# Peptides against a protein of PDB entry 5VZU: the designs that were tried, part 193

Target 1, 271 residues: chain A of PDB entry 5VZU
Amino acid sequence: GRTLEDIFHEHMQELILMKFIYTSQYDNCLTYRRIYLPPSRPDDLIKPGLFKGTYGSHGLEIVMLSFHGRRARGTKITGDPNIPAGQQTVEIDLRHRIQLPDLENQRNFNELSRIVLEVRERVRQEQQEGGHEAGEGRGRQGPRESQPSPAQPRAEAPSKGPDGTPGEDGGEPGDAVAAAEQPAQCGQGQPFVLPVGVSSRNEDYPRTCRMCFYGTGLIAGHGFTSPERTPGVFILFDEDRFGFVWLELKSFSLYSRVQATFRNADAPSPQ

## One batch from the design tools (peptide; made by RFdiffusion4, then SolubleMPNN)

Design b2_p26_6_s4 (from b2_p26_6, 12 letters changed)
Fold by OpenDDE base, seed 4:
Structure b2_p26_6_s4 (fold): chain B 271 residues (1-271), chain A 26 residues (1-26)
Amino acid sequence: as target 1 above (271 residues)
Amino acid sequence: SLIDEVLEAIRDGLVPEYLFELHKIP
């Protein structure tokens, strides 16, 4: 009988063939769309830009990483038969940090799964609570029939006089609220290993990470059918590398910065 | 899990058609 490995191999071959056919059909007539690199902001976790990502069976794809307040987004610049170009392949919630356990417990997939699903549940609760506050605020615009109140005459209020008593403003020394030391960017990466049973296309991933965050990845069938978000972990390795663990897929994508300099790729300044 | 669904589809003989038409991937 066909093994699971045989089936995944056949599927991977077909996806490669589809990608080859797609690429080959457009060799004669490439329509280029201008893309702009997102402007770098001081609060960005790393410099935004183009990354080369590994997508298991699809192989290598180009993703734009951008920052939007406390959210990061990976947008596909290249598409595949499942997820077309321009889709947000990953959405990262920078409010929800994932704390990885020690290396021994990081090998346990069930421990990572527990941690991620607990964060997913918190995110779901926060969205429901915020949805209720937004819902209650809309109910109270009953139609105030603005009856035209009649123009009552402007009575001249009299000019009261000048008495300038100098109040002794005893400035109590305001307690210096100790500026909570922003936790030093302790660039000490923690040891990192993939859980047992998480597939990586390459064994060559960074063995230390700076921090991890909760995120969701976009998955779909062929032709972008039944698109949904699956829970995962964004792993920041360094300024030029991040990963995404697709929890339900038990897969890992590594993203590496495209080192090419693009001329005229800066967004036009908002006039 | 998606893996368990794929394993069930394989068991039910829905492969490879399930992988191409119904299996959701990134």
Scores: peptide ipSAE 0.146, ipTM 0.516, DockQ to the pose 0.032
Fold by OpenDDE base, seed 3:
Structure b2_p26_6_s4 (fold): chain B 271 residues (1-271), chain A 26 residues (1-26)
Amino acid sequence: as target 1 above (271 residues)
Amino acid sequence: SLIDEVLEAIRDGLVPEYLFELHKIP
């Protein structure tokens, strides 16, 4: 039967041609915006910067990877007919690590789907709980006009007495052994394979991964119509390579660091 | 599934319209 990959392959030339037409029509009236590289922080999972990503039928696109506390973001620097430049193509939740099974069970798409959807449900629950705390705090500042109710002189009820003896019982402070958070084992890379039925533009992806996280990818119709977030898996391979599994689309994007050095690419210090 | 919807569009001869206008991709 036809796969999603077969269908996208049939229309690959049309999508590339459309991308070319859109970029060429504006050649005489392009506004250029300076792009700055994100500043690197010590707690960044890898060095932020420019990556070339594979987007099936759209081909190669440039994505900026940046870190924002416990979130990572991929921002399109190049656009296509579906997702324009400047959109967040991927958003990664660094709070929600995904543990991949053994290599045999990694081939099972239903197992990966189960794991991702369980994490998706936890993320939704956390968003609902955090929304309730923010809602209750705003309601109570009604201006209570303190009407000065008059000073009725309520009476001197009496001083009951003294004596209760100090029992010495020296309860030893039980050492709350702070469970030392086991230093996140800089996990020895585990064997990695795509599930059966996940399309990749080529089979040339790393066969070992360091860690995985839950994330969402942006999808839209042509002309950026009806944009939505779809669940996926961010896969860190090494310092210069990561992947994203688009779960609902059954596709894989590989991202590789752009090795070019740019002069004057650092963001100006906030004055 | 998304694949089943696309396969239905193929059957109905609506592949170009489904992929470009209706189908959501990254």
Scores: peptide ipSAE 0.225, ipTM 0.536, DockQ to the pose 0.032
Fold by OpenDDE base, seed 5:
Structure b2_p26_6_s4 (fold): chain B 271 residues (1-271), chain A 26 residues (1-26)
Amino acid sequence: as target 1 above (271 residues)
Amino acid sequence: SLIDEVLEAIRDGLVPEYLFELHKIP
């Protein structure tokens, strides 16, 4: 009987073949699109740019990390048979921090799964509540046929005099203590280990992480069939490395910054 | 889910080839 290893090997061969077919078919008609590096903003969690990501059976792919307010995005620069170039391979919600347990409990996949699914449910609730407020506001503009009720001339009731001294009730403006968004304490990095049963193509991943966030990864069948978002964990290791745990797939992608300097890769300044 | 079916098939050592074609991956 085929072993699991044989099946994985065959699947990897198929994916390599598909990747080869896709890349080779373009030899005669390559459309080149210029890619610009996103401008860095002071509030960016790390410098945006190109990263090399590990995608299990697909191998190494190039991903552009960019920041969009409270969201980060990984966009595929290289595509594969499942997810084409230009797709958002990962979407990170920087509002939803994941607190990893201690190192002992981090080995428990079920604990990580619980934590992530609890955050996923909060994100769904917030989306439903925001959807209801937008929905109720549109319903009430039924065209009230303004029947022209005849303006009865209400009589000029007389001008009673002016003198009501407005009491200056100096209502002290309650200091809305803007809850100072505690600067995301780049706290002492916590020990990090992958849960048991999460596969990594490389065992050489950072054993300390700074921060984790809830995110979703894009998955699809061959030819980008039935694309969907699967829950995961974005793990910031350092300025040049992050990871993504694909929870449902029990896989880990490590992303490492491309150290190459590109000439003229900056977006043209909006003139 | 299809993922659960694939994971179950993996667990059972009965991963049909068609499940790889249908399996959604990143």
Scores: peptide ipSAE 0.259, ipTM 0.568, DockQ to the pose 0.024
Fold by OpenDDE base, seed 1:
Parts: sequence; structure tokens; C-alpha cells
Structure b2_p26_6_s4 (fold): chain B 271 residues (1-271), chain A 26 residues (1-26)
Amino acid sequence: as target 1 above (271 residues)
Amino acid sequence: SLIDEVLEAIRDGLVPEYLFELHKIP
């Protein structure tokens, strides 16, 4: 079977070839489709928008980052030979923050792998438990035979009395030690380095990150064959840059905001 | 470069249609 590494290398070669074919064939007539940016929400981790990624050595990737409550989504604006445009290249669970170790231990791929896989198992457990509660609730709709409940008229009002005995018992207020929610450490940017053996297109990535989250990336064979979700780490560097570590691929993709003022990319106001 | 042209088009909210169809290219 093809390894994930084989798929990645083939995809890289295909992207090079495709890029060459396209640059050679489409010089004359580019048909364009309009895209619209998602509206920004106050609770969005960063401003949603278009980000330029470099997938592997030669790919131009345009990804739309959007926020959906406690999930973020990277949607492919550019397709590739493996994954069509409109697919969710990354899905980020903003509930599951990844805590990176110190800078020395960040070089250890096995440590990052351990951390990510532990979070993956928690996410799976939460999904199983939530599935079980939803399953048990559906089973007990046995056919309620609509027995016609007879109209029994019972009127009676009885008024009984006021007896007010003021029993004193001074139950001590158990000090509910409010577990001080450790103030969400406004993550002062922590030093960031890629693990040894994680490939990047270049070494020019931010050396400080703000936050990391568990996520999954979409991978597929050529022609969108056997699509699967692989575990990874979403790394927020700043307002305009994020990365994704593809754990199984041992690859890092850096995404930078497309800074240009999008002319006419605002969603048409609902008329 | 074609990449720069595509990026400028994307900046104008326009994506080349071929980029939606890359997965269909044999």
C-alpha cells in the first residue's frame, strides 16, 4: 500500500507537473469565479479570511479560514490533484488546546506525537460518550398507546393550614472552594520550533506562537481517492499567520493572510 | 508570474476556475 509519505511525494510531483501544465496551457483564458469572505464575529480567534499556504515545495494553496463556534475550518479555495476546492483541508477543535513543551522538548517529534495522540483519544472518548447518551434517549419511545385519559373532574380545594414552626438548624455553609479557574494564561507568545524530522518548505517560519489547537487535516490520493482525516496541530502565530503540523506526514504548512483589500469579496448583504 | 497574477485575482475576490478542477486533471 502507498505510505502517507508516498502519497505526499506523489502529490508534490503532481503539483509540480500540474503547475507546469497549467502555466503552459492556460496563459490565454483564465475564467474566474468570485469568492466571498465569511463575516467576522467578535469571538473569532482571528479575523477570518483568505490565507496563502505553501503545500510542499511547489504548491500554491489558498485556504479560507472560518470560525464555527468552538471549531475553526480551513476550506480549500484552490484545489489540487488530490483534494478538490471546497473541501475542508483542516478542521480545528478550539476546545482542545495543545500545550507545547519547552523549546528543547519541542524538537522531539515523539513528544509532540504523544501530546497530539492523547488529545485525539480524548476527542474520541467524548464523541463515544455523547453518542451513547443520544442513543439511549431514542430507544424508549415505545408506542405510547394513546389510552384516552378519562376526564375525571376532581374539584376539591382543601385549604389546610399555616403551621409555621421555624426550625433553626444552622447548617454550616460548606465553603464551596471555587476552584479558581486559572486565568486562561493569555498565552504570552511561547518560543516555537518544528520537531526534528518535520519537513517545512523553508526555515522562515515564526519562532514564536500564541496558541496551538488539536485539529485534523484531510489527505487523499490522486483524484480524491480514499480521503481520510489525519491528526495535526493548528499553530496560531499571529493575526495574519497560522501553521498546521501534519503529524503522520511529518510536514508543516505555513499560511499567511492575503493582505490585499478584497474588492467585492464581502458577502452580498442579505436583501 | 502566473502565481502573482492568480494572487492578484484572488485579492480581487476572483479565483481561477481551473483551481477548482485540479483534482479532475489526469
Scores: peptide ipSAE 0.060, ipTM 0.597, DockQ to the pose 0.593

Design b2_p26_7_s1 (from b2_p26_7, 14 letters changed)
Fold by OpenDDE base, seed 3:
Structure b2_p26_7_s1 (fold): chain B 271 residues (1-271), chain A 26 residues (1-26)
Amino acid sequence: as target 1 above (271 residues)
Amino acid sequence: GSISASKDDSEAVRKELEELLKKQKE
């Protein structure tokens, strides 16, 4: 049978071959694209920018984090054998917060799976309902042929009068105390641990998280074959660190802000 | 074998390793 060593050896051979193919392509044609940092907005969850992923055997991955209203996106700046540069590696729905359980129940992968799959189903329902409303609105602009309505006559409908006295029953308006949504105390981090059976290449991940959101990650085979979206959890640790739990893959990716200052990296002001 | 779509090759290997470890315990 195949051993763990055989699988590792075959994988390393494939990685070397893919690296050679990509390197040889650069010798023939280099396309340079200027990358601009996304503009920061006051309502952005954290400052947008470049983040370094601790990806596996592929080494250094760079992702651009950007905010688009109630969505965040991680765009690959570096490509790999599976997913080329410029692809959206993660898409985060900032409308769908995930509440992590207590620290004991966070170790249970089935509990995390339940929570994520329930949120995924809500997102699908909202997409179906929103698709129906957009479809119905366009159909009814049939051309109103303004057929001239003939002027048929003023029938004088009669004046029946009776004065029925409205009784005064002064039912006190019960003050529906709008339960003030206690502003979720966004400031206190909660204890964080990966579920049992979720692989992390770095055991040195933050043990406290600020917020979690539903998201999807892009997965593909070599050469970007059969690309699909898989459900996951975006974990905000702090201003400079976030993670993504790939639920179906049972893996965790940690991303840390690139602290380098770039000259003239700001997007040109919209003229 | 079905080239299972993975995030990267490391995820493909990890999945295959998990399947192999499962079979070794059975």
Scores: peptide ipSAE 0.030, ipTM 0.596, DockQ to the pose 0.120; fails the geometry check
Fold by OpenDDE base, seed 4:
Structure b2_p26_7_s1 (fold): chain B 271 residues (1-271), chain A 26 residues (1-26)
Amino acid sequence: as target 1 above (271 residues)
Amino acid sequence: GSISASKDDSEAVRKELEELLKKQKE
């Protein structure tokens, strides 16, 4: 029978061949697209920019992280045989924080799976409710053909006078106890460990995380066949590092900021 | 054959290897 080593070797040969075919096809038609760095906003979870992943057999993956209100997106700058450049490899819902359990229970994959799937169900419910509100609002604008009722002449009703006395309604200001939204304490990093059975190519990942959020990752077969979104966890480690746990794939991807300063990479100000 | 959708080929290989290891234990 084929050994695990034989299968891995054959697959690596196929990947090298695919990479060679793709690169050789591009040699005949190099389309250069200028990439602009997203503008930084004060409310951005971290500075947007380029991040490097080294978790794939493709070697180097470059992803642009950007923020869009309560959503974050990872956009592929580098394509691979499965997912072309320009695809949104990860979509993060910053409304749906994942609370990791204690370090002991973080080793339990089934516990993480439960937490993520519960959040996934909430996200689906919110999408259905929001879809219904958007659907009901559109249905009522049937074109009322307002037949032009003839303009009957508006009689000049007379200017009655001004005398309305100011009633002193001293309504006591009800103490709206503004529930002080506790400023999202720049949370002390919680201990972090991958669940048992989650594969990481590099065991040298941060052992503390700031925040986790629900997200979805894009997966596909070769040639972008059968693309689908799989549930996962976005893990913010620090200003320069984030991870993604691919729940169904039982894999972890670590991304590190590209520290290169790009001159003139800022988007031109909208004139 | 179910083209196992993966984020990259390394995950496709891993999944194939895991399936083969299961079949060897049965």
Scores: peptide ipSAE 0.033, ipTM 0.634, DockQ to the pose 0.131; fails the geometry check
Fold by OpenDDE base, seed 2:
Structure b2_p26_7_s1 (fold): chain B 271 residues (1-271), chain A 26 residues (1-26)
Amino acid sequence: as target 1 above (271 residues)
Amino acid sequence: GSISASKDDSEAVRKELEELLKKQKE
């Protein structure tokens, strides 16, 4: 019978073959697409731009990080045998901050898994509620046939009844305890460690993080087969570094800003 | 040394393993 080792070796052979095939296409047909850097906005979590990942058998990957209101997006600039260029490798929900536990409990994968899955269920609920409001709003534009309903007339009258006193029921305004969003302590990064059993190519990742958010990552087989979104954690380390924990895959990807200044790489101003 | 499979490599291997395990139960 085929062993897990056999599967792994065959997968690696296929990966090498796929790499050879797609790279050999460059010798005959180079299609150049100009890439523009997204414009920076004041409300962007960090400056948008190109980030370099280095993970797995794929080697060097380039991702464009961009911000779209309360969402961030990582778009593949480099394709690989699994996921072609132009795909959204990560989608980050900046509305759903992940609060990491203390450093001791951060080693517990099950705790991180619980936290992420709880946020995933909230995101699903919000999507279902928003879907219902959008569904009900479309149904009511039935054509008001203006049938001229007729004139019928009458009648009656009467009576007076009296002075009921205004009860001063001073309903105390229930203090909506605005859950004080604890001001993101912008200063000292929280101590950070990967959970036990999360694979990182290099143990050289930042040991402090500024903030974390819920996100999803794109995964696929070779040739972009069976693409799916998997839950994860976007970790902002600093202005130039972020990570993504792939929860189901128990893997970590580190991305570092490409420091190269590109002349004329800015998107043309929308006229 | 465990070749640190990428996320996508790990997924491909997982899916293939799941298919293999299905065939072994038949």
Scores: peptide ipSAE 0.032, ipTM 0.570, DockQ to the pose 0.065
Fold by OpenDDE base, seed 5:
Structure b2_p26_7_s1 (fold): chain B 271 residues (1-271), chain A 26 residues (1-26)
Amino acid sequence: as target 1 above (271 residues)
Amino acid sequence: GSISASKDDSEAVRKELEELLKKQKE
């Protein structure tokens, strides 16, 4: 009978073989794309750059973390059999902070699931409301059949006089209280533990997190079949480490900064 | 088998393992 070890071994062999097939298919047509490191911005949650992910059976992945206003993005630098290079493996909504419960309640997967799904529903509602405003404006240009309205004669507009009383309508500038988006204060680190039933490849993850955000991860079948976004939690541990909890997959991915300094990896200055 | 959409096939492996563990207990 197949042992558990046999299945792991066979699956690892299959993944290695798939990786080999994918890499070898490209060997005849290796398109090299230069990767530039994203420029750092003052408002970036952490320094953008390359991170090493260690998760699942695929082992090692390289992800580029970049910031795009209120969104962060993890872009695959390494492809795998499911998700090719250049895809956004994670998208983080920096507007939607996840507040983790106390350490005891963090062990409860259903508690985390509830919190994440409530945030997901808010994000979905916000997207629907923003979509309606854009939709209503386009509908009413029915084709105005330009019936040639007959040229009614230009009645001479009488020269009404110049009474130029400037109504000083002192429109009070409505104080757009720019709600000073409180810079996401790096709150004091919160104790962190994975929920029961969330798989981590290694228990060697930071036991304290700075902050968490709602995010979505990309999942797909082999050959990038049926790609979809699944809800999750982006966990910022420190300047050099972040995690992603894949809620539906009950898995955790840890990403650590690649400390290698690459010469000439900076984006060309916009001339 | 239907390769379920997963991030990294780890879920497929997990399911296969869970099924095997069930069959070993039967």
Scores: peptide ipSAE 0.030, ipTM 0.620, DockQ to the pose 0.134

Design b2_p26_7_s2 (from b2_p26_7, 16 letters changed)
Fold by OpenDDE base, seed 4:
Structure b2_p26_7_s2 (fold): chain B 271 residues (1-271), chain A 26 residues (1-26)
Amino acid sequence: as target 1 above (271 residues)
Amino acid sequence: GSISASTDDREKVRADLEKLLEEQKK
């Protein structure tokens, strides 16, 4: 029979061959696309830009992080054998914050899975409700056949009657206790650990995170076959580092900001 | 077909290896 070593070597050879095919296809493609850095906005969770992932068999991946209102996106700048360049590798819902439990319960994968799947179900319900509101709003624009309503004559508006006295009703100003929206305290970093059974390529990940959000990651077979979105957790560590936990894959990806300054990489001002 | 993320090729290889280890124990 095949040894485990033989199978590992066969899979590694296949991955190297796939990588070689993809890189060779790019070398034959003289089509350069200029990439613009997203403009920074004050409401952005962190500065948008290029991040480097060093996960998987593919080695180095570059992702553009951008913010779109209450959503963030990671767009692949580098392609791989599964997912081509330009695909949205991660989509983050900034409306759906994930609260991690204490450090002891963070080691429990089933607890993280429960929390993420509960948020997934809420997101699904909100999408169905919003789809129904959008659906009901479109149904009422039946073509109103403009029946030519006949010109009924201008009846003269009768005169202004006079004097109604101002009643003084001094309604007491009900103290609307404006529930002081507690300023979103730039959340004190919480202790962070990966659940048992979640693989990390590097054990050197940040042990403190600022906040977590629900997100989805793109997965596909070789050649971008059967692409689907799987549930995950976006973890903001700091201004220059974020992670993504792929729940179904039991994998963790760490992304670090590319510190290189790019000349003329800013998007042209919308004229 | 096996669906993998770009992260998953190692995990796929691991899962395929684990499956083969289980099949060899039978």
Scores: peptide ipSAE 0.029, ipTM 0.600, DockQ to the pose 0.134
Fold by OpenDDE base, seed 1:
Structure b2_p26_7_s2 (fold): chain B 271 residues (1-271), chain A 26 residues (1-26)
Amino acid sequence: as target 1 above (271 residues)
Amino acid sequence: GSISASTDDREKVRADLEKLLEEQKK
């Protein structure tokens, strides 16, 4: 019978062959597209730009990080056998912060899974509620009864209404207890460790993170078959590094800013 | 085909094989 080693070798040969096929496609047809860096905005969590993934059997992975109000996006600049270039590999919801537990409990994958899945459920509920409000507004196309042209109302003269004495009713101003917006604690960098059983290709990841957010990653089979979004955690380490924990895949991807200065890479000013 | 997310498919395959080995020992 086939040994597990035989099956592993067969699968590794298939992956190597797929890698050879997709890399060899570049020899037959090179299409160059100019890529512009997203404009930086003051409210951007970090400077947008190109990040290199340090992960994967696929080779060099480059992602463009961009900000879109309360969302961040990672767009693939390089394609792989599963996800073509130009696809949004990660979508981050900056409204839904993930609070990591203490360092001891961060080793527990089930605790991280619980936290992420609770946030995922809240995001789904918010989407359903917003869908109902949009649905009820469309139903009241009652028949436009052709209301007849309203006759021009005559300009009746301004009758001087009488001097109603202002009653002094001194309604006490109810102290609107201004709910003190707890200052968004600029999250002191907290100790960070990957949960047990989360695969990292490189154990040299930052051991401190600034903040985490709920996000979804795009997964697919070879040739972009059956694309779906899987839940995960975006981890901001610093201005130049972020990670993504793929929860269902039990994997971690580290991204580091491409430090190369690109001439003329700025987006053309919107005319 | 295995679903991947720019992950090391080799590690996924290894984990799947390890799981199959554990299931065969029960």
Scores: peptide ipSAE 0.026, ipTM 0.593, DockQ to the pose 0.128
Fold by OpenDDE base, seed 2:
Structure b2_p26_7_s2 (fold): chain B 271 residues (1-271), chain A 26 residues (1-26)
Amino acid sequence: as target 1 above (271 residues)
Amino acid sequence: GSISASTDDREKVRADLEKLLEEQKK
């Protein structure tokens, strides 16, 4: 039978082969695509741009971070054996902030999992409700053929009666407990640690985070087989660093801004 | 095939193998 070692070796051979196939395309034909940096907007969480991550089997990966209102997107600039270039490696919902527990409870993977899965269910509910409103709105444009309904008759009369007692039911204004937007503590980062059992290539990740958001990450097999979106946490560390916790994979990816200044890399102004 | 992200695929395979070894010990 195949040993676990045989399975590991076969997987590594496949990974190397796939990486070789992708790389060997350079020897035959190179298609160059110009990449433009997204325009920066005042409401962007951080400056959009190129970020780099390093993953042991994949090597150096480049991701473009961009903002789209209440969403952020990481787009692969470099492909890998699993996910080709141009795919959205991460999609972040900036409406759904993740509040991390204290540092002790952050070590508990089950606690992080609970928090993320509760947010995932809220996002699914919001999508279902928004889908129903969009569905009902299309149904009503049946052409009302105004068939002229005939003139059926007059029937009569009766009259009574007046009594007008004004019940002063003083409905107390229910205090809409304004969900106190916990002031975004813009200044003091929260202590950050990965849960036990979350793999990180390096223990050298920022130990303080600015804020966290719910997101989904793209995963696939070799050759982009069975692509799916898995739940995760986008961790903003600072203006130049973010991470993504892949919840189901129990892995962490760290991304750092590419500090290179690109001349004429700005997106052409929409004419 | 192994399903991976922009992550170390070797680390994932190792973790999957470790899990399978633990399941075989039960």
Scores: peptide ipSAE 0.025, ipTM 0.602, DockQ to the pose 0.142; fails the geometry check
Fold by OpenDDE base, seed 5:
Structure b2_p26_7_s2 (fold): chain B 271 residues (1-271), chain A 26 residues (1-26)
Amino acid sequence: as target 1 above (271 residues)
Amino acid sequence: GSISASTDDREKVRADLEKLLEEQKK
C-alpha cells in the first residue's frame, strides 16, 4: 500500500512538476519586462525593494515591496503555480495597526484571529461608508429631454444696481481635525512568537517585531483559479525583514531583503 | 481545486493526506 510518505512524495513531485511546467512554459516565450525599483519616499515605513520569501512547497519567491500612501504592497516578481508574477501577493493597510498581545497570549491562535477579524470588520465598515458617499451623488439626473424651448426674446439689460458692500462672510475655518498622524513611532520591539498551529517552513524567524499591520494576502488555486483575498498580519521585524501571517491558512511567510545592488534599476525620474 | 497561497500547497497536501488517513480508518 502507499505509505503516507509515498503519497507525500508523489504530491511533492506533482508540485515540483507543476512548478517546472510553469517555469518552462515561460522559458519558451520569455517576454522580458524591465522591473524598476520603486522610488524611496521619506514616509516609507522601510526602504522599498526586493525581498525573498521562502515558504511552502514553491521554495524561493521574490516580492517587490512598495509603499502607496497608507498602503504597502508586495508584488510577485516570481510566479508560482497558483499566483502568476505581477500579482499583489500581499496588500497591507498601514492605517490599521495590529497590537499583538503579550508573548503568552501570542501563542493562542484564537486570540490573534479575534484581533485580526475585528480589524477586518472595521476596514469593511470604512469601505462601506466611503462607498455610500460616492454612490448618492450620481443618482437622479434622469434624461432631461431637451425639449427645444422656443427662443424667447432677449429682454433688455436692466441697469447698474448699486455698490453692494462685500459682506465679510467670516467663514469660520472649519477645523480640519488633522487626523493626528500617529507618528510612526518606531515602537520598541516586542517579543514575537507564532501562534500554536501556525506553520513556518523555518523556525528561524525574528523573535522580536517592531510593528504589525492588518493586511490581505492573495490566494488562488492552481492556474490562478478562484483568486481571493484572505486576512492576515504583516509583521515588520526590521529594515530588512518582514513576515506575513496567513490567518485562514495558518501559515507564516518570512521575507528578507535582497541585498544585491542593481545598477540602473532606479525608476527614471519623471521628467 | 485547492485554493492555496504558494505557502499552503505542502500543508494542503498534509491536510488532504491526514483527511485521507482518517477516511481510511473508517
Scores: peptide ipSAE 0.026, ipTM 0.589, DockQ to the pose 0.161; fails the geometry check

